# Peptides against a protein of PDB entry 5TDY, part 62

Target 1, 88 residues: chain A of PDB entry 5TDY
Amino acid sequence: EKKIDGRRKAAVLLVALGPEKAAQVMKHLDEETVEQLVVEIANIGRVTPEEKKQVLEEFLSLAKAKEMISEGGIEYAKKVLEKAFGPE

## One batch from the design tools (peptide; made by RFdiffusion4, then SolubleMPNN)

Design b2_p24_4_s4
Fold by OpenDDE base, seed 3:
Structure b2_p24_4_s4 (fold): chain B 88 residues (1-88), chain A 24 residues (1-24)
Amino acid sequence: as target 1 above (88 residues)
Amino acid sequence: DEMFQKVVDAIDEEQLEAVKELLK
């Protein structure tokens, strides 16, 4: 797995969502951030399927961590255990 | 990954479901 720059990850996610949903997300961001994202999107170039998949999966992982979604699984269970008993 | 996190934080349930569909 190749590490992807955070700014690029943001652009990949927004492009993957499509213009309508991307616009909805942008409305929740500050103007400076939007300007930065527009530049990244404009210069995104080629997005490989692997890169897209990696970004979307990382998003879902973060969404679970923030309790944005209700979904189980071994990976989520491990995170729960780490939060409950790991850092002791 | 500050900018990515900002986008993640801005995603609502509608966009989240859209992402899930993209990974099916």
Scores: peptide ipSAE 0.700, ipTM 0.949, DockQ to the pose 0.810
Fold by OpenDDE base, seed 1:
Structure b2_p24_4_s4 (fold): chain B 88 residues (1-88), chain A 24 residues (1-24)
Amino acid sequence: as target 1 above (88 residues)
Amino acid sequence: DEMFQKVVDAIDEEQLEAVKELLK
């Protein structure tokens, strides 16, 4: 997997959600962040299926980490171990 | 990754379910 810039990841996620849900999310963000996100979305260009999948999966991993979802998974477990004990 | 984390933190259950559906 290629490393994706954090700002781009945010834009990819919001675009994937669609305009209605993206707007709902952005209502909970500060004005400066919204302005930055709009610029990133406007300049998103082409998003590959691989890039979209990578971003969405990373989102789900982070959602699990904050206990938003109760589901586990191999990739999540791997990330937990990596954060707890470092890469080996 | 601060901007991404802000978006992640702003996502509610409805949007979470939408993301899960996108991966099916």
Scores: peptide ipSAE 0.700, ipTM 0.950, DockQ to the pose 0.795
Fold by OpenDDE base, seed 5:
Structure b2_p24_4_s4 (fold): chain B 88 residues (1-88), chain A 24 residues (1-24)
Amino acid sequence: as target 1 above (88 residues)
Amino acid sequence: DEMFQKVVDAIDEEQLEAVKELLK
């Protein structure tokens, strides 16, 4: 798994959602952020399936962290254990 | 990852389900 720039991750996620859903999301963002995202989307270039999958999975992990979803996952479980009991 | 987090925070349940479908 390769580290992806945060701005690029945002663009990949929005492009993956499609233009209509992406627009819905961006309506909730501040104007400066929207402008930056539009530039990133315009210059996104090629997105590999691996990169797309990585970004979407990271999104879901973060969504779980904010208790937006209640589905299992190894990485989420690890985070819970680390925060609750520390590393062993 | 501030920009990414902003997008994550802006996602609602409908878009969340859409993302889940993309990973199937």
Scores: peptide ipSAE 0.699, ipTM 0.950, DockQ to the pose 0.816
Fold by OpenDDE base, seed 2:
Structure b2_p24_4_s4 (fold): chain B 88 residues (1-88), chain A 24 residues (1-24)
Amino acid sequence: as target 1 above (88 residues)
Amino acid sequence: DEMFQKVVDAIDEEQLEAVKELLK
C-alpha cells in the first residue's frame, strides 16, 4: 500500500462516483475548494484499481467514524477503541 | 488530508451507498 496525496484521494473518489453524483457533492463545498478539486480531477491521469480500492475503503472508514454507517469491522473497532481509551 | 475530509463531510447517504456498491 502506497500513501496517496489527500488532494488526489478526493479526485479519485469524485471520479469514481461519476459526474452526476460528484456534482451533487460539490454543491456542498465552497467555491475555492471546488476550483481546486476540478484542477485535481482534470489532472488525475491514470487511476489503478488498487489506488481506487484504497481510496474508497478509506472513505468508508471515515464515513463510519462520522456515524454515517452502522457496520462493524476490525479497523473501525480500532478507531472506536482509540477514541474511547487512547487519551487515557 | 484536508481536501479529502471536506469531500467526506459533503457526501450524503445516497452517495455513500453508491461508494459501497463500487466496492462489491
Scores: peptide ipSAE 0.705, ipTM 0.951, DockQ to the pose 0.824

Design b2_p24_5_s1
Fold by OpenDDE base, seed 5:
Structure b2_p24_5_s1 (fold): chain B 88 residues (1-88), chain A 24 residues (1-24)
Amino acid sequence: as target 1 above (88 residues)
Amino acid sequence: MEIFEKVVEAIDEEQLKFVEELLE
């Protein structure tokens, strides 16, 4: 996989959420961070399906690892592998 | 903290589930 700039990852994630949800997220961020994100979003340009998927999967991995609110890390990892290589 | 990490931590359960649905 290609390495994506951290600021770009954040912008891709927020754009994927849509404006309403993105706004809700940004209400919980400091002003400086919000300003940086707005700039990145404004300059996001083309987002490929591949990088979008990569960013969303990385987000879910991090979120699930921290909060343990979904099916868990092992099941999530299994789903990622199935999407990447097909079912066993 | 990295900016991406800040965004990840700011996303709530509802938004997380929405992202899960985006990948299904």
Scores: peptide ipSAE 0.690, ipTM 0.944, DockQ to the pose 0.572
Fold by OpenDDE base, seed 1:
Structure b2_p24_5_s1 (fold): chain B 88 residues (1-88), chain A 24 residues (1-24)
Amino acid sequence: as target 1 above (88 residues)
Amino acid sequence: MEIFEKVVEAIDEEQLKFVEELLE
């Protein structure tokens, strides 16, 4: 897997959410962060399916790790570990 | 906090479920 810049990961995630959901997320962010994200989104260019999948999976890993109750949490953790460390 | 982490923390349960569906 290629290491993706953190700002780019954020942009990929927001674009994947779509404009309505992305807007809802950005309402909870500070102005400076929003401005940075807008720039990254505007210049996102081509997002490969592999890159998108990688970002979404990393998001889910982080999100589920902090949740009190998450459906399929244990199985998902296993999948994440397999994806992260299995190929090499 | 890193910008990606900020976005992750700002996403609610409804949006989380949506992302799960994107990976189905």
Scores: peptide ipSAE 0.691, ipTM 0.945, DockQ to the pose 0.628
Fold by OpenDDE base, seed 3:
Structure b2_p24_5_s1 (fold): chain B 88 residues (1-88), chain A 24 residues (1-24)
Amino acid sequence: as target 1 above (88 residues)
Amino acid sequence: MEIFEKVVEAIDEEQLKFVEELLE
């Protein structure tokens, strides 16, 4: 697995969402951040299936960590902790 | 906060479910 730049990850995620959903997300971001993201999206070039999958999986892991207030979130958090700190 | 984390926080439940479908 190859490391992906953080700014690129954000661009990949937004492109994967499509223009309509990406626009909705950007409404919740500060102007400076939006400008940075637009530049990254404009220069995204080719996104490999492997890169896309890696970014989306990382997104889901972070997003589910916030949803921990719900029933499904607790079980997910447990699995994350087990994988992160459990024995090899 | 890292820019990727900012984007993650801005994504709602509907958009999250859409991403889950992309990974099916």
Scores: peptide ipSAE 0.690, ipTM 0.945, DockQ to the pose 0.676
Fold by OpenDDE base, seed 2:
Order: structure tokens, then C-alpha cells, then sequence
Structure b2_p24_5_s1 (fold): chain B 88 residues (1-88), chain A 24 residues (1-24)
């Protein structure tokens, strides 16, 4: 799979949520982070279906992983993505 | 903490379910 910049992943995810939900999420973030995200969203440009799917799948992996008792974390998510989509 | 991780942690269960629906 193609490696996506972390800031770009965040922007893709927020755009996918839509403005209402994205705003709700951003209320829980610090001011500096919000400013960074706004810039990334403003400059997001073209998002391919493949890129969007990749970001959403990674998000779900991370979100589910943190809810697991014996499984979780970034490393687990990386393993899931590697198995599902192949190496970067 | 990485910015993507920050966003992931800020997303609640309702929003999580919405994303799952996007991938149906």
C-alpha cells in the first residue's frame, strides 16, 4: 500500500465524516491541532477512493484496537493493514 | 501523540458507527 502522511490521513478522515461530525470531533482537540487540521483540510485536494478506503480502514482498526483488552495499539493496527492491503 | 491518533481518540462511538456504515 502507499504510505499516507499522518496529517493527510487526519484530514481525509475528517472530510469523510462531513462538516457536522468533523466539527464535533474538533471540539475535543487543542487549538494548535485544530489549526493544523484546518490547513490540511483546506489543502486536501483530490482524494482517491483507494486513499479514502485505506484511511477509514486504518481508523477502524485503531478505534477497535483501543477497545480490546488483549489486543490493541498502533502496532496491532499496522498488522491488520499489512494483512489486508499489503506492505507500504 | 501523532495528529492522526489524536483525531482517532476524539471520535466517539456514534461517529465510529457512521464510519463503519461508509465502508458497507
Amino acid sequence: as target 1 above (88 residues)
Amino acid sequence: MEIFEKVVEAIDEEQLKFVEELLE
Scores: peptide ipSAE 0.695, ipTM 0.945, DockQ to the pose 0.649

Design b2_p24_5_s2
Fold by OpenDDE base, seed 2:
Formats: structure tokens, sequence, C-alpha cells
Structure b2_p24_5_s2 (fold): chain B 88 residues (1-88), chain A 24 residues (1-24)
């Protein structure tokens, strides 16, 4: 696992979501942030499957951690445990 | 990771569920 720049993580996530969903996300951001993200997306280049997976997993961790009561919490917890202490 | 955190905060439950599907 390699450390990924924060702005690049955002770009990887937005590209993974596709243009329609990415737009839904960015409409809630300030203009300056949107401009920065557009530049990052334009220069994203190659995204490896490993990098994509890493970013999406980090996103889910952060998103789920913000809402203590969320649907699918048990299933998510199981996935976290499987990745940390999966079958050997 | 300020920019990334802003993006995380801008994602609603519907899109969050779609990300979960991407990881299946």
Amino acid sequence: as target 1 above (88 residues)
Amino acid sequence: DEVFEKVVNAVDEEILKEVEELLK
C-alpha cells in the first residue's frame, strides 16, 4: 500500500463514480475546490485497480465513521474485519 | 487531506451505497 495525495484520492473517487454522480457531489462544493478537482481529474492519468480500491475503501471508512447509526453497519463491520483478520 | 474530506462530506447515502457496490 502506497500513500496517495489527498487531492488525487478525491479525483480517483470522482472518476470512479462517473460524470453524473461526480457532478452531484461537486455541486455541494465551493468554486475554488471544484476548480482544483477538475484540474486533478484532467491530469489523473493511469489509475491502477489497487489505487482505486484503496481510495474507495478509505472513503467508505470515513463516510461510515461519521454516522454512528447507519443502515448496513453490521455488514460493513464484517467486511472491515474480513480485510483485517480474514481467512488465513 | 482537506479536499478529500470535503468530497467525503458531499457524498449522500445513495452515492455511498453505489460505492459499496463498486467494491463487491
Scores: peptide ipSAE 0.702, ipTM 0.950, DockQ to the pose 0.671
Fold by OpenDDE base, seed 5:
Structure b2_p24_5_s2 (fold): chain B 88 residues (1-88), chain A 24 residues (1-24)
Amino acid sequence: as target 1 above (88 residues)
Amino acid sequence: DEVFEKVVNAVDEEILKEVEELLK
């Protein structure tokens, strides 16, 4: 697993969401952070499928760790187990 | 990682579900 810069991870996630949903997310961020993210998105360049998958999975892990976002926990857990150990 | 955490915290339940769909 390759280490990805935090700002890049954010950009990858936002691009993966698409412009409409990304905008919804960014409306909740402070101005300085938005400016930083816009720059990162503008310079994102090529995003590999592996990088995208890694970022999205990390996002889900972090999001599910927060109690206020609980929907889809079982499905996520299943995916984690399957990726880690395969079918048994 | 601070910027990424901010983004994570800004995502609501609906968008989270959409991300889950992206990984299906």
Scores: peptide ipSAE 0.697, ipTM 0.949, DockQ to the pose 0.655
Fold by OpenDDE base, seed 1:
Structure b2_p24_5_s2 (fold): chain B 88 residues (1-88), chain A 24 residues (1-24)
Amino acid sequence: as target 1 above (88 residues)
Amino acid sequence: DEVFEKVVNAVDEEILKEVEELLK
């Protein structure tokens, strides 16, 4: 895995969500952060499938951990492994 | 990764589930 800049990770996630859902997220952010993210999104350029997958998986991992979501943990872990290494 | 963490914290359960669908 390649290290991705934090601001870029945020931009990749927001672009993946689409403008409506991205706006729902950004509604909860401070003005300065929103402005920074808009610039990052505007200059995002090419997003590789690998980069997108990496960001989304990292997001889900962090989100589930922070919210102490235990439901579906095993299934999620399985999906991560399948996407990373293929089914066995 | 402060900006990314802010975004993570701003995502609700509905959007979280939508992201899960993106990885199917």
Scores: peptide ipSAE 0.702, ipTM 0.950, DockQ to the pose 0.656
Fold by OpenDDE base, seed 3:
Structure b2_p24_5_s2 (fold): chain B 88 residues (1-88), chain A 24 residues (1-24)
Amino acid sequence: as target 1 above (88 residues)
Amino acid sequence: DEVFEKVVNAVDEEILKEVEELLK
């Protein structure tokens, strides 16, 4: 597993979402951040399946951690433990 | 990574569910 640059992770995520959904996300960001992301997206180059998966999994982890207050937190925790340590 | 966190926070529930489906 390679450690991915933070800005690159953001670009990978946005590209993976597609232009429509990426736009929905970016319209909630400040102008400076949008400009930075546009540059990263323009220079994204090749994205491997492994890199894409790694970024999306990290995204999901962060997003679910923030939503843990909402219903489904325990279920997510169960899935995390299952993935990390198996059904044992 | 501040930029990535900003993007994560800007993703709504609908898009979140789409990502979950991609990862099965």
Scores: peptide ipSAE 0.701, ipTM 0.949, DockQ to the pose 0.631

Design b2_p24_5_s3
Fold by OpenDDE base, seed 4:
Structure b2_p24_5_s3 (fold): chain B 88 residues (1-88), chain A 24 residues (1-24)
Amino acid sequence: as target 1 above (88 residues)
Amino acid sequence: DEVFEKVVEAIDEEQLEEIKELLK
């Protein structure tokens, strides 16, 4: 199993979702992160089936872990809003 | 892997299900 750079993993995941879904996800990210991801997506080149599968599996693992430790919907909503609009 | 973790946190339940379908 080849180690994949973190920013590349993010780009692979977003490309796998397609442009419509990826755009929806990126609305919940801070401006600097969005800029970084746009660059990575633009320079992603070819994504192999193996790489795609590896990234999606890792995502699923992290998502499960997050759900297990998540405090609830309110705190999650706060995090999303903070990423989208920044803290006051 | 901070950027990747941020993306994971940005994905909601609907998008999670979408990704699960991509794995099938």
Scores: peptide ipSAE 0.636, ipTM 0.932, DockQ to the pose 0.751
Fold by OpenDDE base, seed 5:
Structure b2_p24_5_s3 (fold): chain B 88 residues (1-88), chain A 24 residues (1-24)
Amino acid sequence: as target 1 above (88 residues)
Amino acid sequence: DEVFEKVVEAIDEEQLEEIKELLK
């Protein structure tokens, strides 16, 4: 996978949601963070399907880790184990 | 990744379901 800048990941996620839903999310953020995100969104340029997919999947992974999603699955479990103890 | 994490934590159940739909 390609390393994506943290602020860019946030911008990609918000753009993927569309203006209305992105606005709903931004209502819960502090003013400084919103300003930073607006700049990133304004300068987002091209978002490839691969980049979008990568960001959305990373979001879901983080959401699962924070128990926002009740689903796990064998692949998620494997990722947890690999990050914690290595592939062996 | 602090900004991204803040956005993740700001997502509610409705937006979560929307994101899941985007990946289908």
Scores: peptide ipSAE 0.639, ipTM 0.933, DockQ to the pose 0.755
Fold by OpenDDE base, seed 3:
Structure b2_p24_5_s3 (fold): chain B 88 residues (1-88), chain A 24 residues (1-24)
Amino acid sequence: as target 1 above (88 residues)
Amino acid sequence: DEVFEKVVEAIDEEQLEEIKELLK
């Protein structure tokens, strides 16, 4: 697994959504962030399938952590317990 | 990774479902 730059991850995610839906997302962001993202998108170049998958998987992980996704599973349950009660 | 997190938090249910589909 190759480490991906944070700003590039954002660009990959937005490009993956397509221009119409990406625009909807960006309407919720501050002006400075939008400008940064536009630059990254303009210079994104080639996105490999592996890179795209990696970014989307990380998105799902973060979305779960932010309670944007309602999904069970033993691994998720473990994370919930760890965050709720910390290490013993 | 702050910009990425901002984008993630700005995504609504419709875009979330689209992303899930992209992962197949």
Scores: peptide ipSAE 0.642, ipTM 0.934, DockQ to the pose 0.742
Fold by OpenDDE base, seed 2:
Structure b2_p24_5_s3 (fold): chain B 88 residues (1-88), chain A 24 residues (1-24)
Amino acid sequence: as target 1 above (88 residues)
Amino acid sequence: DEVFEKVVEAIDEEQLEEIKELLK
């Protein structure tokens, strides 16, 4: 697994949604963030199937950790806990 | 990863289901 830049991850996710649904998401973001994302989308270049899959799966992991879905996500939950409170 | 987290927070149930479908 290759590490992907955070801004690039966001751009890949938005492009994967398509322009109509991506626009719906962008309406909930601050102006500075929108400007940053537009630049990343304009320069996204080639997105491999592997990169797309990696970003979408990481999104689902984050969504689970934030209790947006009920499918679980114990691995990410452990990481969040460790970052917030440190190992004991 | 702050920008990515902001995008995740902005996604509603409809977009979430769409993303699930993209993973087939």
Scores: peptide ipSAE 0.644, ipTM 0.934, DockQ to the pose 0.737

Design b2_p24_5_s4
Fold by OpenDDE base, seed 3:
Structure b2_p24_5_s4 (fold): chain B 88 residues (1-88), chain A 24 residues (1-24)
Amino acid sequence: as target 1 above (88 residues)
Amino acid sequence: MEMFEKVVEAIDKEQLEEVKELLK
């Protein structure tokens, strides 16, 4: 797995959403962040399918952690407990 | 908060569903 720069991940996510949806997201961000994102998007270059998938998967992981997604299951429960209480 | 995390938190339910579709 390739390690991706955090700023690049943001750009990949927004580009993946397309300009219309990306614009909606950016309306919720502060001006400075928007300016930074625009620069990253402008310089994104080639996005590989692997990179795109990795970023979107990480997005889903973070969205779950922020309770934006409702999901159950044993594996998710384990992750929640691990994050909440750490190793014993 | 990282820029990526800021973007994640700015995404609403509609956009979330779009991302899910992108992952097929």
Scores: peptide ipSAE 0.658, ipTM 0.938, DockQ to the pose 0.679
Fold by OpenDDE base, seed 2:
Structure b2_p24_5_s4 (fold): chain B 88 residues (1-88), chain A 24 residues (1-24)
Amino acid sequence: as target 1 above (88 residues)
Amino acid sequence: MEMFEKVVEAIDKEQLEEVKELLK
Protein backbone atom coordinates (compact mmCIF):
# COMPACT_ATOMS: atom_id res chain seq x y z
CA GLU B 1 0.00 0.00 0.00
CA LYS B 2 1.36 3.38 -1.10
CA LYS B 3 0.78 6.46 1.06
CA ILE B 4 -1.39 9.16 -0.55
CA ASP B 5 -1.47 12.71 0.85
CA GLY B 6 -4.77 14.00 2.24
CA ARG B 7 -5.29 16.63 -0.49
CA ARG B 8 -4.95 14.07 -3.27
CA LYS B 9 -7.24 11.59 -1.47
CA ALA B 10 -9.93 14.27 -1.25
CA ALA B 11 -9.61 15.06 -4.97
CA VAL B 12 -9.74 11.36 -5.96
CA LEU B 13 -12.89 10.84 -3.87
CA LEU B 14 -14.69 13.87 -5.38
CA VAL B 15 -13.76 12.93 -8.96
CA ALA B 16 -14.98 9.37 -8.32
CA LEU B 17 -18.38 10.72 -7.19
CA GLY B 18 -18.80 12.67 -10.44
CA PRO B 19 -19.35 16.41 -10.92
CA GLU B 20 -23.01 16.55 -9.80
CA LYS B 21 -22.54 14.75 -6.47
CA ALA B 22 -19.13 16.37 -5.90
CA ALA B 23 -20.82 19.79 -6.19
CA GLN B 24 -23.37 18.76 -3.53
CA VAL B 25 -20.54 17.85 -1.15
CA MET B 26 -18.71 21.15 -1.86
CA LYS B 27 -21.73 23.12 -0.55
CA HIS B 28 -20.87 21.93 2.99
CA LEU B 29 -17.23 23.12 2.84
CA ASP B 30 -15.71 26.54 3.54
CA GLU B 31 -14.62 28.72 0.60
CA GLU B 32 -10.88 28.29 1.21
CA THR B 33 -11.18 24.48 1.28
CA VAL B 34 -13.25 24.52 -1.94
CA GLU B 35 -10.62 26.63 -3.73
CA GLN B 36 -7.86 24.24 -2.62
CA LEU B 37 -9.87 21.19 -3.73
CA VAL B 38 -10.58 22.71 -7.17
CA VAL B 39 -6.83 23.18 -7.70
CA GLU B 40 -6.15 19.56 -6.68
CA ILE B 41 -8.92 18.27 -9.00
CA ALA B 42 -7.60 20.37 -11.92
CA ASN B 43 -4.14 18.82 -11.44
CA ILE B 44 -5.21 15.29 -10.50
CA GLY B 45 -3.70 13.70 -13.62
CA ARG B 46 -3.91 9.93 -13.87
CA VAL B 47 -5.78 8.01 -11.14
CA THR B 48 -5.04 4.27 -11.13
CA PRO B 49 -7.76 1.72 -10.26
CA GLU B 50 -5.66 0.70 -7.24
CA GLU B 51 -5.41 4.29 -5.97
CA LYS B 52 -9.16 4.84 -6.45
CA LYS B 53 -10.04 1.65 -4.58
CA GLN B 54 -7.65 2.52 -1.74
CA VAL B 55 -9.18 5.99 -1.29
CA LEU B 56 -12.79 4.74 -1.38
CA GLU B 57 -12.08 1.98 1.15
CA GLU B 58 -10.31 4.42 3.49
CA PHE B 59 -13.32 6.75 3.19
CA LEU B 60 -15.70 3.96 4.24
CA SER B 61 -13.45 3.07 7.19
CA LEU B 62 -13.46 6.69 8.41
CA ALA B 63 -17.23 6.99 7.89
CA LYS B 64 -17.78 3.83 9.98
CA ALA B 65 -15.45 5.10 12.72
CA LYS B 66 -17.48 8.34 12.87
CA GLU B 67 -20.70 6.24 13.16
CA MET B 68 -22.04 7.58 9.83
CA ILE B 69 -22.73 3.98 8.75
CA SER B 70 -24.88 1.47 10.67
CA GLU B 71 -22.62 -1.40 9.55
CA GLY B 72 -20.16 -0.51 12.31
CA GLY B 73 -16.39 -0.03 12.29
CA ILE B 74 -14.95 -2.32 14.96
CA GLU B 75 -11.91 -3.30 12.86
CA TYR B 76 -10.97 0.31 12.15
CA ALA B 77 -11.65 1.28 15.78
CA LYS B 78 -9.24 -1.44 16.95
CA LYS B 79 -6.53 -0.13 14.60
CA VAL B 80 -7.01 3.46 15.81
CA LEU B 81 -6.81 2.39 19.46
CA GLU B 82 -3.68 0.32 18.83
CA LYS B 83 -1.93 3.18 17.01
CA ALA B 84 -2.87 5.71 19.69
CA PHE B 85 -2.15 3.76 22.89
CA GLY B 86 -0.27 0.59 21.94
CA PRO B 87 -1.26 -3.08 22.22
CA GLU B 88 -1.55 -3.23 26.04
CA MET A 1 -8.40 18.97 10.42
CA GLU A 2 -6.98 17.22 7.34
CA MET A 3 -8.57 18.00 3.95
CA PHE A 4 -9.66 14.38 3.43
CA GLU A 5 -11.36 14.35 6.85
CA LYS A 6 -13.22 17.58 5.96
CA VAL A 7 -14.62 15.94 2.81
CA VAL A 8 -15.59 12.79 4.74
CA GLU A 9 -17.63 14.86 7.21
CA ALA A 10 -19.30 16.79 4.36
CA ILE A 11 -20.68 13.61 2.72
CA ASP A 12 -24.33 12.75 3.52
CA LYS A 13 -26.19 9.41 3.43
CA GLU A 14 -26.94 9.67 -0.31
CA GLN A 15 -23.29 10.22 -1.30
CA LEU A 16 -22.26 7.52 1.18
CA GLU A 17 -24.44 4.96 -0.62
CA GLU A 18 -23.00 6.12 -3.95
CA VAL A 19 -19.45 5.41 -2.72
CA LYS A 20 -20.55 1.90 -1.67
CA GLU A 21 -21.88 1.31 -5.19
CA LEU A 22 -18.59 2.52 -6.72
CA LEU A 23 -16.86 -0.32 -4.86
CA LYS A 24 -19.61 -2.69 -6.19
Scores: peptide ipSAE 0.655, ipTM 0.937, DockQ to the pose 0.715
Fold by OpenDDE base, seed 1:
Structure b2_p24_5_s4 (fold): chain B 88 residues (1-88), chain A 24 residues (1-24)
Amino acid sequence: as target 1 above (88 residues)
Amino acid sequence: MEMFEKVVEAIDKEQLEEVKELLK
């Protein structure tokens, strides 16, 4: 697994959603953030299947943590434990 | 807040379902 910066992760997610859905999301963001995202999307280059999967999986984990969905999962459980007790 | 986190918080239930479909 490769470390991906937050800007690139955002761009990968939006590109994966497609232009229609990405536009809907961007309507909820401030102008400065939109401008930054456009730059990242324009310079996204190649997105590997592995990178795409990694970003989407992290999204689902965060969505669960923010109570957007009520589903289980090992990665979610791991994050809960790490937040509660720290790494060991 | 990280840019990725901002995007995550802007996504609604419909878009969430789209992401789930992408992982199938």
Scores: peptide ipSAE 0.653, ipTM 0.937, DockQ to the pose 0.712
Fold by OpenDDE base, seed 5:
Structure b2_p24_5_s4 (fold): chain B 88 residues (1-88), chain A 24 residues (1-24)
Amino acid sequence: as target 1 above (88 residues)
Amino acid sequence: MEMFEKVVEAIDKEQLEEVKELLK
């Protein structure tokens, strides 16, 4: 797993959603955060498929952790355990 | 709060479903 800067992750997610949906999300953010995000989006450059996938999967993981969605599954459970205790 | 976390919490049910679609 490659370490991705938090600001970049946010930009990747919003770009992946497209302009219309990204705008909807930004309506729920404070002005300062929006300004910062716009800068990050403007300087996003190349987004690899691997990077996009990693960001989107992390989003879903966080959404599940915050109980925004009612899902789980064995793979999610495995990821939680590995991050918390390691593979041993 | 981290910027990514702020964005995650700003996403509603519709956008969440869209992200799921993006992952096939």
Scores: peptide ipSAE 0.659, ipTM 0.939, DockQ to the pose 0.688

Design b2_p24_6_s1 (from b2_p24_6, 7 letters changed)
Fold by OpenDDE base, seed 4:
Structure b2_p24_6_s1 (fold): chain B 88 residues (1-88), chain A 24 residues (1-24)
Amino acid sequence: as target 1 above (88 residues)
Amino acid sequence: DPLLEEVKTYSPEEIAEVIKELLK
């Protein structure tokens, strides 16, 4: 697993969402950020399935950590512990 | 893609907030 910089992560995410959803997301970002991301998207090149999966999983992790959408507190906690310490 | 479908359940505003975090 290769490390992906935040800008690329955001670009991969936006491309994965598709133009309609991505456009809606962009409306909630400041002008400077939008300009940066447009450049990143334009230069995104190839996105591997592995990279896409990694970005989507990280998004979900961050989103759930912010408690934007809960899949169940216990279930999320279990996933966190599993990733941090592995199964017993 | 079940992961993508799950991501899409978040509102544009919520996704934007996570993106802001990614860009820090």
Scores: peptide ipSAE 0.746, ipTM 0.962, DockQ to the pose 0.830
Fold by OpenDDE base, seed 5:
Structure b2_p24_6_s1 (fold): chain B 88 residues (1-88), chain A 24 residues (1-24)
Amino acid sequence: as target 1 above (88 residues)
Amino acid sequence: DPLLEEVKTYSPEEIAEVIKELLK
């Protein structure tokens, strides 16, 4: 996996969500953060499927680590297993 | 996209909290 900075991750996530959902999300962020993210979104350029997948998986990992929703998820489960036992 | 659909099941507030974490 290639390293992606947090600002880029957030921008990718917001773009993936679509304008309506993204707008709802940003209502919960402070003004400075919103401004920063708008700039990142404006300069996001092309998002590859790999990058999108990586960002969404990381989101789910973080969200589940916070125990916001307990519903499993195949990709999350795969990440857990990979980190715990490796490829073997 | 199953991943995206799963992400969308979270509330805007919950997603925002994770974004804050990404930006730390």
Scores: peptide ipSAE 0.745, ipTM 0.962, DockQ to the pose 0.808
Fold by OpenDDE base, seed 3:
Structure b2_p24_6_s1 (fold): chain B 88 residues (1-88), chain A 24 residues (1-24)
Amino acid sequence: as target 1 above (88 residues)
Amino acid sequence: DPLLEEVKTYSPEEIAEVIKELLK
């Protein structure tokens, strides 16, 4: 596993979402942030399947930690343990 | 892609909030 900087993570996420969904997301960010992300997306180059998977998994972890979508404590904890100690 | 499909279930606003965290 390789460490990815936050700017790259955001760019990978937005590209993965597709233009339509990404555009909707961009409407909720300030102009300066949008400019930064557009540059990152333009220069994203190759995105490996491993990198994409890593970014999407981190997103889900952060989103669930913020309780944006509820799944129940025990179910989330189970998934965390499976990712940490289960087959990879 | 099941991961991507799950990510897409979040609203644009929710995704934006997570992106803000990534950029800190």
Scores: peptide ipSAE 0.743, ipTM 0.962, DockQ to the pose 0.807
Fold by OpenDDE base, seed 1:
Structure b2_p24_6_s1 (fold): chain B 88 residues (1-88), chain A 24 residues (1-24)
Amino acid sequence: as target 1 above (88 residues)
Amino acid sequence: DPLLEEVKTYSPEEIAEVIKELLK
């Protein structure tokens, strides 16, 4: 996987979520962070399907590691297995 | 997009916490 800086990861995530959800998320961030992320979003340019997938998977990985409760998990578990052991 | 749909199941607060980690 290509390395993506954290700011870009956050921007890709927020764009993927859509403006409504992204706005809700940003209410939990400090003002300076919000300003920085808005700039990143404005300059996000092209987001490839691969990059989006990578960011979403990393999000889920981090979220699971933090033991945050969320619905589902089967799809993520499948992706974890695929990345860990490859397709069978 | 199953991945995105799963991400969306997390609350805005939970997502923000992960974003904070990304920005460290």
Scores: peptide ipSAE 0.744, ipTM 0.962, DockQ to the pose 0.782

